# Ledger of designs, part 17: peptides against a protein of PDB entry 2Q3Z

Target 1, 272 residues: chain A of PDB entry 2Q3Z
Amino acid sequence: YVLTQQGFIYQGSAKFIKNIPWNFGQFEDGILDICLILLDVNPKFLKNAGRDCSRRSSPVYVGRVVSGMVNCNDDQGVLLGRWDNNYGDGVSPMSWIGSVDILRRWKNHGCQRVKYGQCWVFAAVACTVLRCLGIPTRVVTNYNSAHDQNSNLLIEYFRNEFGEIQGDKSEMIWNFHCWVESWMTRPDLQPGYEGWQALDPTPQEKSEGTYCCGPVPVRAIKEGDLSTKYDAPFVFAEVNADVVDWIQQDDGSVHKSINRSLIVGLKISTKS
Target 2, 254 residues: chain A of PDB entry 2Q3Z as posed
Amino acid sequence: YVLTQQGFIYQGSAKFIKNIPWNFGQFQDGILDICLILLDVNPKFLKNAGRDCSRRSSPVYVGRVGSGMVNCNDDQGVLLGRWDNNYGDGVSPMSWIGSVDILRRWKNHGCQRVKYGQCWVFAAVACTVLRCLGIPTRVVTNYNSAHDSNLLIEYFRNSEMIWNFHCWVESWMTRPDLQPGYEGWQALDPTPQEKSEGTYCCGPVPVRAIKEGDLSTKYDAPFVFAEVNADVVDWIQKSINRSLIVGLKISTKS

## One batch from the design tools (peptide; aimed at target 1 Q11 N144 F176 H177)

Design b1_p12_8_s1 (made by RFdiffusion4, then SolubleMPNN; from b1_p12_8, 4 letters changed)
Fold by OpenDDE base, seed 2:
Structure b1_p12_8_s1 (fold): chain B 272 residues (1-272), chain A 12 residues (1-12)
Amino acid sequence: as target 1 above (272 residues)
Amino acid sequence: GASLQLPIGSEP
């Protein structure tokens, strides 16, 4: 989880699981320096360098910073996400074969955002950075992964009487989603939450005003303890959200229906 | 090759 530089990332769908090889490359020349630059351009460092540096001994703090800095939202982060199949002005997310080229491009272009990433690219870069900083980390794939955008632990679809989805902005379920799990103690929590912590660098929802997510104990998610910092409800929903259909009739009445055919969550943890 | 992240039901 620290020494492995090459591995696999799971992709595809729940019915058709696939994987790709990935070069994490945390020990390649210059990568550690780039990771340190990433820390030195983060908003917390720019606000108070002494405070930021004093907290870099905490994997909880560093993990949260990295989850925010791997995406370029809100800061000088590494990657710009794009999901509309228009990648002509950059690099297709599918073209990347490792984290090293991405990090080098970011640094060599003055910490300008690299175009483009999707979930596995964000996760893989985060994995590289965290490993480089000495934090045991693995990439995780979740099939039928929910994006709860209103913090109610539901994925809600609005439908007409024929079952057709209405509205331009609906909550959604990804065919797959990737994030990372990092091993750390949690002295900031009650005893028992040491171990794997989920971190999600894909910009989905803001946490404390920044597009970042975690760390949250995997144990807390498994046990349904949504009170634990950070972002337990969001991560819980990714793997456990229920799906609700709001069906509007011609007379304007609305019927709530639990969609039992859409099952959220099938998590696979990697050993590489 | 790599797979795109897509909403469920939108896979090619």
Scores: peptide ipSAE 0.417, ipTM 0.898, DockQ to the pose 0.568
OpenDDE base, seeds 1, 3, 4, 5: peptide ipSAE 0.416, 0.417, 0.404, 0.405; ipTM 0.898, 0.898, 0.894, 0.893

Design b1_p12_8_s2 (made by RFdiffusion4, then SolubleMPNN; from b1_p12_8, 4 letters changed)
Fold by OpenDDE base, seed 1:
Structure b1_p12_8_s2 (fold): chain B 272 residues (1-272), chain A 12 residues (1-12)
Amino acid sequence: as target 1 above (272 residues)
Amino acid sequence: GASKQLPIGSEP
């Protein structure tokens, strides 16, 4: 997980699984230096360099910093996300074949955000950075991945009496979503939560005021321990959210219906 | 080639 520079990222849909080759390139020339620059431009370093540096021995701390810095939200981070097929002023997310070019572009342009990324690009860059920093990391793909926006562990659709979806800003389920899992101890938690930790660098929800996510023990998600830091409810919902239809009636009443046709979560962890 | 993320039910 630290030594592998070439790998595959799973994409597509649950019924039609695809993969692409990806060059993580963590040992290519200059990449480690770029990863160190990433740490040195993070908001915590800028606020208090000594404190930030003193905490870099913690994979928990570093993982959380990296999850925030891979996206350009809130900071001088690496990638700007875009999902609307308008990529003419940058690079299409679908055109990237590795993390190296992205990181080099970021550094060479004065740590300006690179246009553009989607989930697997964010995850892959995070994977490269974490591996560079000596943290065993793998890219994970979750099919039918939920984005819970209101922290209730549900994906909610509002429907009229005829079952037609109402409103423009409903919660959503992605055909696929990628994040990373990193291997680390969790001395900040009760015993037993060592091992794989989920980290999500795609800017989806703010955690403690920053677009970052994790680390959260994969075990905690599996066992439903939503009190576990960081961001257990959000990550839990990505893989386990129930889908609910709120059916509005003409009289103003609302009927709650569980949507069993939409099954959230099919996680694939890469072995490479 | 790489596939883009889409909401479920969105046809390409």
Scores: peptide ipSAE 0.373, ipTM 0.881, DockQ to the pose 0.568
OpenDDE base, seeds 2, 3, 4, 5: peptide ipSAE 0.359, 0.372, 0.350, 0.350; ipTM 0.878, 0.881, 0.874, 0.866

Design b1_p12_8_s3 (made by RFdiffusion4, then SolubleMPNN; from b1_p12_8 with T3S E4L E5Q)
Fold by OpenDDE base, seed 2:
Structure b1_p12_8_s3 (fold): chain B 272 residues (1-272), chain A 12 residues (1-12)
Amino acid sequence: as target 1 above (272 residues)
Amino acid sequence: SASLQLPIGSEP
């Protein structure tokens, strides 16, 4: 989880699982230096360099910083996400074959955001950075992954009497989503939450004002302890949300229906 | 080759 530089990332859908090879390249020339630059341009360092540096011995702190800095939202982060199939002014997310080129481009262009990433690109770059900093990390893929936007542990669809979705479809389920899990102790929590911690660098929801997510103990998610920092409800919903249809009739009445055909969550953890 | 991240049910 630290030494492996080549691996696979799972993609596709629950019914049609695919994978791609990926070069994490955490030991390639200059990559550690780029990771240190990433830390030195983070908002917490710019606000108070001494405090930030004093906390870099904590994998909890570093993990949260990296989660925020892999995306360019709110800071001088690495990647700009795009999902609308319009990539002509950059590099298609599907064109990347490793983290090294992305990180080098970011650094060589004065820490300007790299266009473009999607979930697996964000996760893979985060994995590289965390491994480079000595934190055991793996990429995780979750099929039928929910994006809960209002923290109610539900994916809600509004439908007319014919079942047609109304509104902007703000809440959604991805065919797949990728994030990372990092191994660390959690001295900031009650005993028993050491081990794998979920971190999500894809900009989905703000956590304490920044597009970042985690670390949250995988155990807490498994056991349903949503009080555990950081961002347990959001990560829990990614893998466990229920789907609800709000069906409006012509007379203005609304019927709540549990959508049992849409099953959220099928997580695959990689070994490399 | 890589696959795009898409809303469920919108895969080509």
Scores: peptide ipSAE 0.413, ipTM 0.899, DockQ to the pose 0.572
OpenDDE base, seeds 1, 3, 4, 5: peptide ipSAE 0.408, 0.387, 0.404, 0.374; ipTM 0.897, 0.891, 0.895, 0.886

Design b1_p12_8_s4 (made by RFdiffusion4, then SolubleMPNN; from b1_p12_8 with T3S E4Q E5Q)
Fold by OpenDDE base, seed 2:
Structure b1_p12_8_s4 (fold): chain B 272 residues (1-272), chain A 12 residues (1-12)
Amino acid sequence: as target 1 above (272 residues)
Amino acid sequence: SASQQLPIGSEP
């Protein structure tokens, strides 16, 4: 989880699981220096350098900073996400084969955001950075992964009487989604939540005003303790959300229907 | 090669 530089990332769909090789490259020349630059340009350092540096001994603090800085939302972060198949002004997310080239491009262009990433690219870069900083980390893939936007633990579709989706499609389910799990103690929580912590660097929802997610104990998610910081409800919903159809009739009546054909969550944790 | 992240049901 720290020593391995090459691994696999799972992709595809629940019915057609695929994987790609990935070079994390945490020990390649200059990568640690780039990780330190990433820390030195984070908003918390710019606001109060002494306070930020004093907290870098905490993997909880560092994990949260890295989650925010791997995406370029809100800061001088590494990657710009794009999902619309228009990648001509950058590099297609599907073209990357490792984290090293991404990090070097970011640094060499004055910490300008790299175009483009999707979930596994964000997760893989976060994994590299966290490993460089001595935090045991692995990439996780979740198939049929929910994006709950209104924090109600549901994916809600509005439909007419014919089953056609109406209105906003902001809440959705990904064929797959990737994030990372990092091993750390949690002195900021009650005993028993040490171990694997979920962190999600893909910019999906804001946490305390910043596009970041976690760390949250994997145990808390498994046991349904949604009060546990950070972002337990969001991560819980990624793997456990129920799907609800709101069916509107012509007379204005609305019927709630649980969509049992859509099963959210099938998590695979990598061994490297 | 890598597969694109897509909403379910949008896969080709």
Scores: peptide ipSAE 0.431, ipTM 0.900, DockQ to the pose 0.572
OpenDDE base, seeds 1, 3, 4, 5: peptide ipSAE 0.419, 0.429, 0.425, 0.405; ipTM 0.895, 0.898, 0.897, 0.891

## One batch from the design tools (peptide; aimed at target 1 F158 W174 H177)

Design b2_p13_1 (made by RFdiffusion4)
Pose (drawn by RFdiffusion4):
Structure b2_p13_1 (pose): chain A 254 residues (1-148, 151-160, 170-248, 256-272), chain P 13 residues (1-13)
Amino acid sequence: as target 2 above (254 residues)
Amino acid sequence: SATEELPIGTPAP
């Protein structure tokens, strides 16, 4: 989770899982410096640099800023999202085989966002950044499925959507800032919309808090709970509707 | 090959 520089990002569908190899490249030349630069341009550093550097004692703080800076609402984030099959301005999300070229592009263009990312690209870059800084990190994929004239599927078909698959990262750490027992894997979601409140979204939130439905636990627990849970009920006339099943075959490299 | 992330119910192009 720290030292291995290549891995797998799972894509496709719940029935036909694709394993896409990936070069995280966290120890390639210039990557650590780029990661330190990423911290020094984060909005909390601009607000109070002395405090920002002091807070870098915490993997919670760093994980939040690191993952949060990958797809940042501010112009100094690493990547720009796009899902309309129109990637001519730059580079397709399906083209990348690693995080390194994106990070280097980002540095060389005044820390401007690189076009374009999708969920697994953001998660892949977040893994590289956090692994480089020493926080054990893994990329995770969740699969969702539809069964087909449903209003539910129409509403979605025609960025907090429910997708065929969605990726994020998990990082390992204690949580002295929370009630006891939430150490371990924390979910960090670098996909785009920081929207409710705060400088960043989403996470870190303990995976256990998600499983337990303890959604008051910081940070951004409802956003991660929503990616792996959806409750759908019909009233033809009360009935459970399985036209949408969310939270299937959640996967990571062994 | 990589797969694009699609809204649920949306067919792959």

Design b2_p13_1_s1 (made by RFdiffusion4, then SolubleMPNN; from b2_p13_1, 6 letters changed)
Fold by OpenDDE base, seed 1:
Structure b2_p13_1_s1 (fold): chain B 272 residues (1-272), chain A 13 residues (1-13)
Amino acid sequence: as target 1 above (272 residues)
Amino acid sequence: EASLQLPIGVPEP
């Protein structure tokens, strides 16, 4: 999980699983230096370099920094996300074949955000960076991945009395979503939460004011321990959210209906 | 070949 430079990323849908080859390239020339630059331009370093550097021995701290810095939200991060199929002023997310070109472009353009990424691009770049920094990391794909926006562990749709969806969908389910899992100890938690930790660099929700996510123990998600830092409820919802239809009646009454036809979550962890 | 990340449809009740 540190030594492998080439791998596959799963995409598509639960019914039609696809994969692409990806060059993580963590040992290619200059990539480690770029990863160090990434750390040196993070907001915490800029605020207090000594404190930031003193904490870089913690994979928990570093993982959280990297999850925030892979996206360009809130900082001089690497990638700008876009999902509307309008990529004419940049590079289509589908055109990337590895992390190396992305990181080199970022550095060579003065740490300007690279256009564009989607979830697997964010995850793959994060994987490269974390591996460079000596943290065992793998890309994970979750099919039917929920995006809970109000931290209630539900994907909620509003419907009229005829069952028709009303207005824009505030919450959503992705056909697939990618993030990373990193292996680390968790001295900041109670015993037993060492092992794989989920980190999500795709800017979806803010955590402590920054678009970052994790690390959160995979075990905590599996066991439903939502009090576990960081961001357990959000990650839990990605893989376990229930879908609820709020059916509105003309009289103003609302009926809650569980949508059992849409099942959230099918997580695949890669071997490389 | 890469595939785009897309929102999925919601089945009717």
Scores: peptide ipSAE 0.439, ipTM 0.858, DockQ to the pose 0.422
OpenDDE base, seeds 2, 3, 4, 5: peptide ipSAE 0.155, 0.407, 0.072, 0.412; ipTM 0.757, 0.855, 0.738, 0.851

Design b2_p13_1_s2 (made by RFdiffusion4, then SolubleMPNN; from b2_p13_1, 4 letters changed)
Fold by OpenDDE base, seed 2:
Structure b2_p13_1_s2 (fold): chain B 272 residues (1-272), chain A 13 residues (1-13)
Amino acid sequence: as target 1 above (272 residues)
Amino acid sequence: SASLQLPIGVPAP
């Protein structure tokens, strides 16, 4: 995983799976130096450089820092996300073919956020950075991926008796979502949670006040151990949220219905 | 070429 510089990222939908080639380029000239700059501009370094540097031997710590720094939310991070199809003042997320150009642009423009990214771009850049830092990492794609915004493991829709959505549609499901899995030990957890850890650099929800996610053991998600740090409920919901329709009747009564027509989660792990 | 990440709707019950 650390040695492979070219790979594929899965996209599209559950019914129409697509993939694109991607150059991770972790061994290209100057990329490691850029990754070190990324660490040196992170909020924890700026707050206490000695403490931050002393913790860089921990892949758990580094993974969490990278998850936060790949997005530009809250810090001097690499990428600005955009999903409204208005990319005229930057680069379309679909135009990127690798992580190298993104990282070089970020560094060459004084660590200014690069416009623009979507989930696979965030994941791919995170994968490059983590590999540069010696952490075995792969990109994963989850189809019908839920974004739970209120930590209840549900995607909730409010509807009237005619099926019309009421209020703001905040809860949502992506056709696909990408994040990364990194291999590491977890000395901070009970035994048995070593191995693949999920990290999500796409800015979706705050974790401890920062737009970051993970690391959380893939095993914990599989076994439903939602008490495991970091962010187990959120990652669990991405792959296994229930969809609930709240039907409001004219008489003021509310009926709960679980919609099973759309199944959340179909995860594909890459081999590179 | 890459495909966009898009929100999907849930059908009415």
Scores: peptide ipSAE 0.344, ipTM 0.853, DockQ to the pose 0.413
OpenDDE base, seeds 1, 3, 4, 5: peptide ipSAE 0.195, 0.194, 0.024, 0.296; ipTM 0.780, 0.786, 0.688, 0.817

Design b2_p13_1_s3 (made by RFdiffusion4, then SolubleMPNN; from b2_p13_1, 6 letters changed)
Fold by OpenDDE base, seed 3:
Structure b2_p13_1_s3 (fold): chain B 272 residues (1-272), chain A 13 residues (1-13)
Amino acid sequence: as target 1 above (272 residues)
Amino acid sequence: SASLVLPIGVEEP
């Protein structure tokens, strides 16, 4: 998990699983230096360098910083996300074959955001950075991954009597979503939460005011302990959210229906 | 983040 420089990222759908080769390249020339620059331009360092540096021995702290810095939201982070298929002013997310080129572009352009990323690109870059920093990390793919925006563990759709979605569809389910899991102890938590921790660098929701997510113990998610730091409800919802349809009738009544046709969550972890 | 759709995939529903 630290030593492997080449691997695969799973994509597609639950029914049509595919993968792409990816060069993580954590030991390539200059990559460690770029990872250190990433830490040195993070908002916490800029606010108080001494405090930030004193906390870099904690993989919990570093993981959270990296989760925030891989995306360019709120900071001088690495990647700008884009999903509208308009990539003419940058590089299509589908064109990337490794983290090294992305990180080098970011650094070489004065830590300007690289255009463009999507979930697997964010995850892969985070994986590279965390591995560079000595944190065992793997990319994880979750099929039918929910994006819960209101922390109610539900994906909610409003529908008319004909089943047509009404209003803006803010909450969604990805055909797949990627994040990372990192191995670390959790001295900040009760005993038993050491091991794999989920971190999500794709900018989806703010955590403590920053687009970052985790680390949260995979065990906590599995056991349904949503009180566990960090962002347990969000990560739990990604893999376990229920889909609810609110069906509006002509008489103004609203009927709640569980949408059983949409099953959230099918996680696959990589071995490398 | 409200309207995120993967071009290589399908937003559900």
Scores: peptide ipSAE 0.027, ipTM 0.695, DockQ to the pose 0.162
OpenDDE base, seeds 1, 2, 4, 5: peptide ipSAE 0.024, 0.026, 0.026, 0.023; ipTM 0.655, 0.648, 0.650, 0.655; seeds 1, 5 fail the geometry check

Design b2_p13_1_s4 (made by RFdiffusion4, then SolubleMPNN; from b2_p13_1, 5 letters changed)
Fold by OpenDDE base, seed 3:
Structure b2_p13_1_s4 (fold): chain B 272 residues (1-272), chain A 13 residues (1-13)
Amino acid sequence: as target 1 above (272 residues)
Amino acid sequence: SASLQLPIGVPEP
């Protein structure tokens, strides 16, 4: 998990699982230096360098910083996400074959955001950075991955009497989503939450005012302990959200219906 | 080959 430089990332859909080879390249020349630059341009360092540096011995702290800095939201982070298939002014997310080129581009252009990433690109770059920093990390893929926007553990669709979606489809389910799991102790939590921690660098929701997510114990998610920091409800929803249709009738009544055709969550963890 | 991340119900380009 720390030493492997080449691996595979799972993509596609639950019905049609695909994978791509990925060069994480955490030991390639200059990559560690770029990871240190990433830490040195994070908002917490810029606000108080001494305090930030004093906390870098904590993989919990570092993991959270990296989660925020891999995306360019709110800061001088690495990647700009884009999902509309308009990549002409940058690099298609599908064109990347490794983290090294992305990180080098970011650094070489004065820490300007690299265009473009999607979930696996964010996850892979985060994996590289965390491995560089000595944190055992793997990329995880979750098929039918929910994006809960209102922290109610539901994906909600509003429909008319004919079943047509009304308004903007704000909440959604991805065909797949990637994040990372990092191995660390959690001295900041009650005993038993050491081990794999989920971190999500794809900008989906803000956590404490920044587009970052985790670390949250995988065990907490599995056991449904949503009180566990950080971002347990969001990560839980990614893998466990129920889908609900709110059907409006002509009389103004609203009927709640569980959508059983959309099953959230099928997680695959990599061995490397 | 890589596949794009897409909302459920949206076809791949």
Scores: peptide ipSAE 0.410, ipTM 0.857, DockQ to the pose 0.592
OpenDDE base, seeds 1, 2, 4, 5: peptide ipSAE 0.129, 0.395, 0.058, 0.405; ipTM 0.754, 0.877, 0.731, 0.854

Design b2_p13_2 (made by RFdiffusion4)
Pose (drawn by RFdiffusion4):
Structure b2_p13_2 (pose): chain A 254 residues (1-148, 151-160, 170-248, 256-272), chain P 13 residues (1-13)
Amino acid sequence: as target 2 above (254 residues)
Amino acid sequence: DDREEYPIGTEPP
């Protein structure tokens, strides 16, 4: 979770899982410096640099900023999202085989966002950043499935959507800032929309808090709970509707 | 491309 520089990002579907190899490259030349630069351009550093550097004692603070800076609403984030099959301005999300070239591109262009990312690209870059800084991190994929004239599927078909698959990262740490027992894997979601409140979204939120439905636990628990849960009910006339099943075959490299 | 992230219901065959 710290030292291995290549891994797998799972894609495809719940029935046909694809394992896409990936070069996280966290110890390649210039990557650590780029990661320290990423911290020094974060909006909390601009607001109060002395405090920002002091808070870097915490993997909660750093995990939040690190993952949060990958797809940042501010113009200094690492990647720009796009899902319309129109990637001519730059580089397709399906092209990358690693995080390194994106990070280097980002540094060389005045810390401007690199076009383009999708959920697994953001998650992959977040893994590289956090593994470089020493926070044990893994990329995780969740799969969702539809069964087909449903209004539900139409509403979605025609960025908090429910996708065929969605990726995020999990990082390992204690949580002295929370009630006891929430140490361990924390979910961090670097996909784009920081929207409800706060500088960043989403996480870190303990995986246990998600499993337990304890959605008052910081940070951004409802956003992560929504990626692995959806409750759908029909009233033809009360009935459970399985036209949409969310939270299947959640996967990571062994 | 099945490697691409699609909204639910918009997947290619």

Design b2_p13_2_s1 (made by RFdiffusion4, then SolubleMPNN; from b2_p13_2, 5 letters changed)
Fold by OpenDDE base, seed 2:
Structure b2_p13_2_s1 (fold): chain B 272 residues (1-272), chain A 13 residues (1-13)
Amino acid sequence: as target 1 above (272 residues)
Amino acid sequence: DPLLQYPIGSEPP
């Protein structure tokens, strides 16, 4: 989880699981220096360098910073996400074969955002950075992964009388989603929450005003302890949300229907 | 590309 530089990332769908090889390359020349640059351009460092540096011994703090800095939202972060299949002015997310080229491009272009990433690219780069900084980290894939936008642990679809989804489909279930799990102690929490912590660098929801997510104990998610920092309800919903259809009738009434055909969550943790 | 991330219920790119 620290020493392995090559691995696999799972993609596809729950019914058709696929994987790609990925070069994390955390020990390749110059990568550690780039990771340190990433820390030195983070908003917390720019605001108060002394305070930021004093906290870099905490994997909890560093993990949260990296989660925010792997995406370019809110800061001089590494990757710009794009999901509309228009990648002509950059690199298709599918073209990447490892984290090294991405990080080198970011640094070589003056810490300008690299175009483009999707979830596995974000997760893989985060994994590289965290491993480079000595934090045991693995990429995880969750099939039928929910994106809950209003923290109610539901995915809600509005449908017309014919069952057609209405609106912009802001809440959704991804075919798959990737994030990372990092091994660390949690002295900031009650005893027993040491171990794997979920971190999500894909810009989905803001946490304390920044597009970042975690760390949250995997144990807390398994036990349903949503009070634990950080972002337990969001991560819980990714793997456990229920799906509800709100069906508008011709008379203007709305019928609530629990959608039992859409099963959220099938998580695979990698061994490397 | 079927390996791209997309919302379920949508056609894969």
Scores: peptide ipSAE 0.445, ipTM 0.911, DockQ to the pose 0.565
OpenDDE base, seeds 1, 3, 4, 5: peptide ipSAE 0.453, 0.460, 0.449, 0.443; ipTM 0.915, 0.920, 0.914, 0.913; seeds 1, 3, 4, 5 fail the geometry check

Design b2_p13_2_s2 (made by RFdiffusion4, then SolubleMPNN; from b2_p13_2, 4 letters changed)
Fold by OpenDDE base, seed 1:
Structure b2_p13_2_s2 (fold): chain B 272 residues (1-272), chain A 13 residues (1-13)
Amino acid sequence: as target 1 above (272 residues)
Amino acid sequence: DDLLQYPIGSEPP
């Protein structure tokens, strides 16, 4: 999880699982230096360099910084996400075969955002950076991955009396979503939460004002302990959200119905 | 394309 430079990332759907080879390349020439630049341009360093540097011994702190800096939201981060299939002014997310080219492009263009990424690209770059910094990290794919927007652990659809979904889906289930898990101790939490920690660099929701997510103990998610920092409810919902249909009737009444046909969460952890 | 992300219920790009 630190030494391997090549691996596979799982994509597709729950019914049609696919994978691609990926070159993480954490030991390729100049990549460590780029990772250090990433740390040195993060908002916390720019605000107080001494404080930021003093905290870099904490994988919890570093993991959270990296989660925020892999996306270009709120900072001079690495990647700009795009999901509308309009990639003509950049590079299609599907064109990337490794993290090295992305990181080099970012650095060589003055830390300008690289166009474009989707979840697996964000996750893969985060994995590279974290491995460079000595944090054991793996890419995780979750099929039927929920994006809970209002922190109620539900994916809610509004439907008319005919069962047709109304309006734009504010909440959704992705065919797949990727993030990373990093191995670390959690001295900031109660005992027992050491081990794999989920970190999500794809900009989905803000955490403490920044598009970042985690670290949160995988154990906490499995046990349903949503009080643990960081972002336990959001990550829990990604893998465990229930789907609810709000069906409006002709008389204006609304009926709540549990949608059992949409099952959230099928997580696959990689070995590389 | 199934290699891209899309919301469940939408057509794959």
Scores: peptide ipSAE 0.441, ipTM 0.905, DockQ to the pose 0.596; fails the geometry check
OpenDDE base, seeds 2, 3, 4, 5: peptide ipSAE 0.434, 0.429, 0.436, 0.416; ipTM 0.904, 0.903, 0.905, 0.898; seeds 2, 3, 4, 5 fail the geometry check

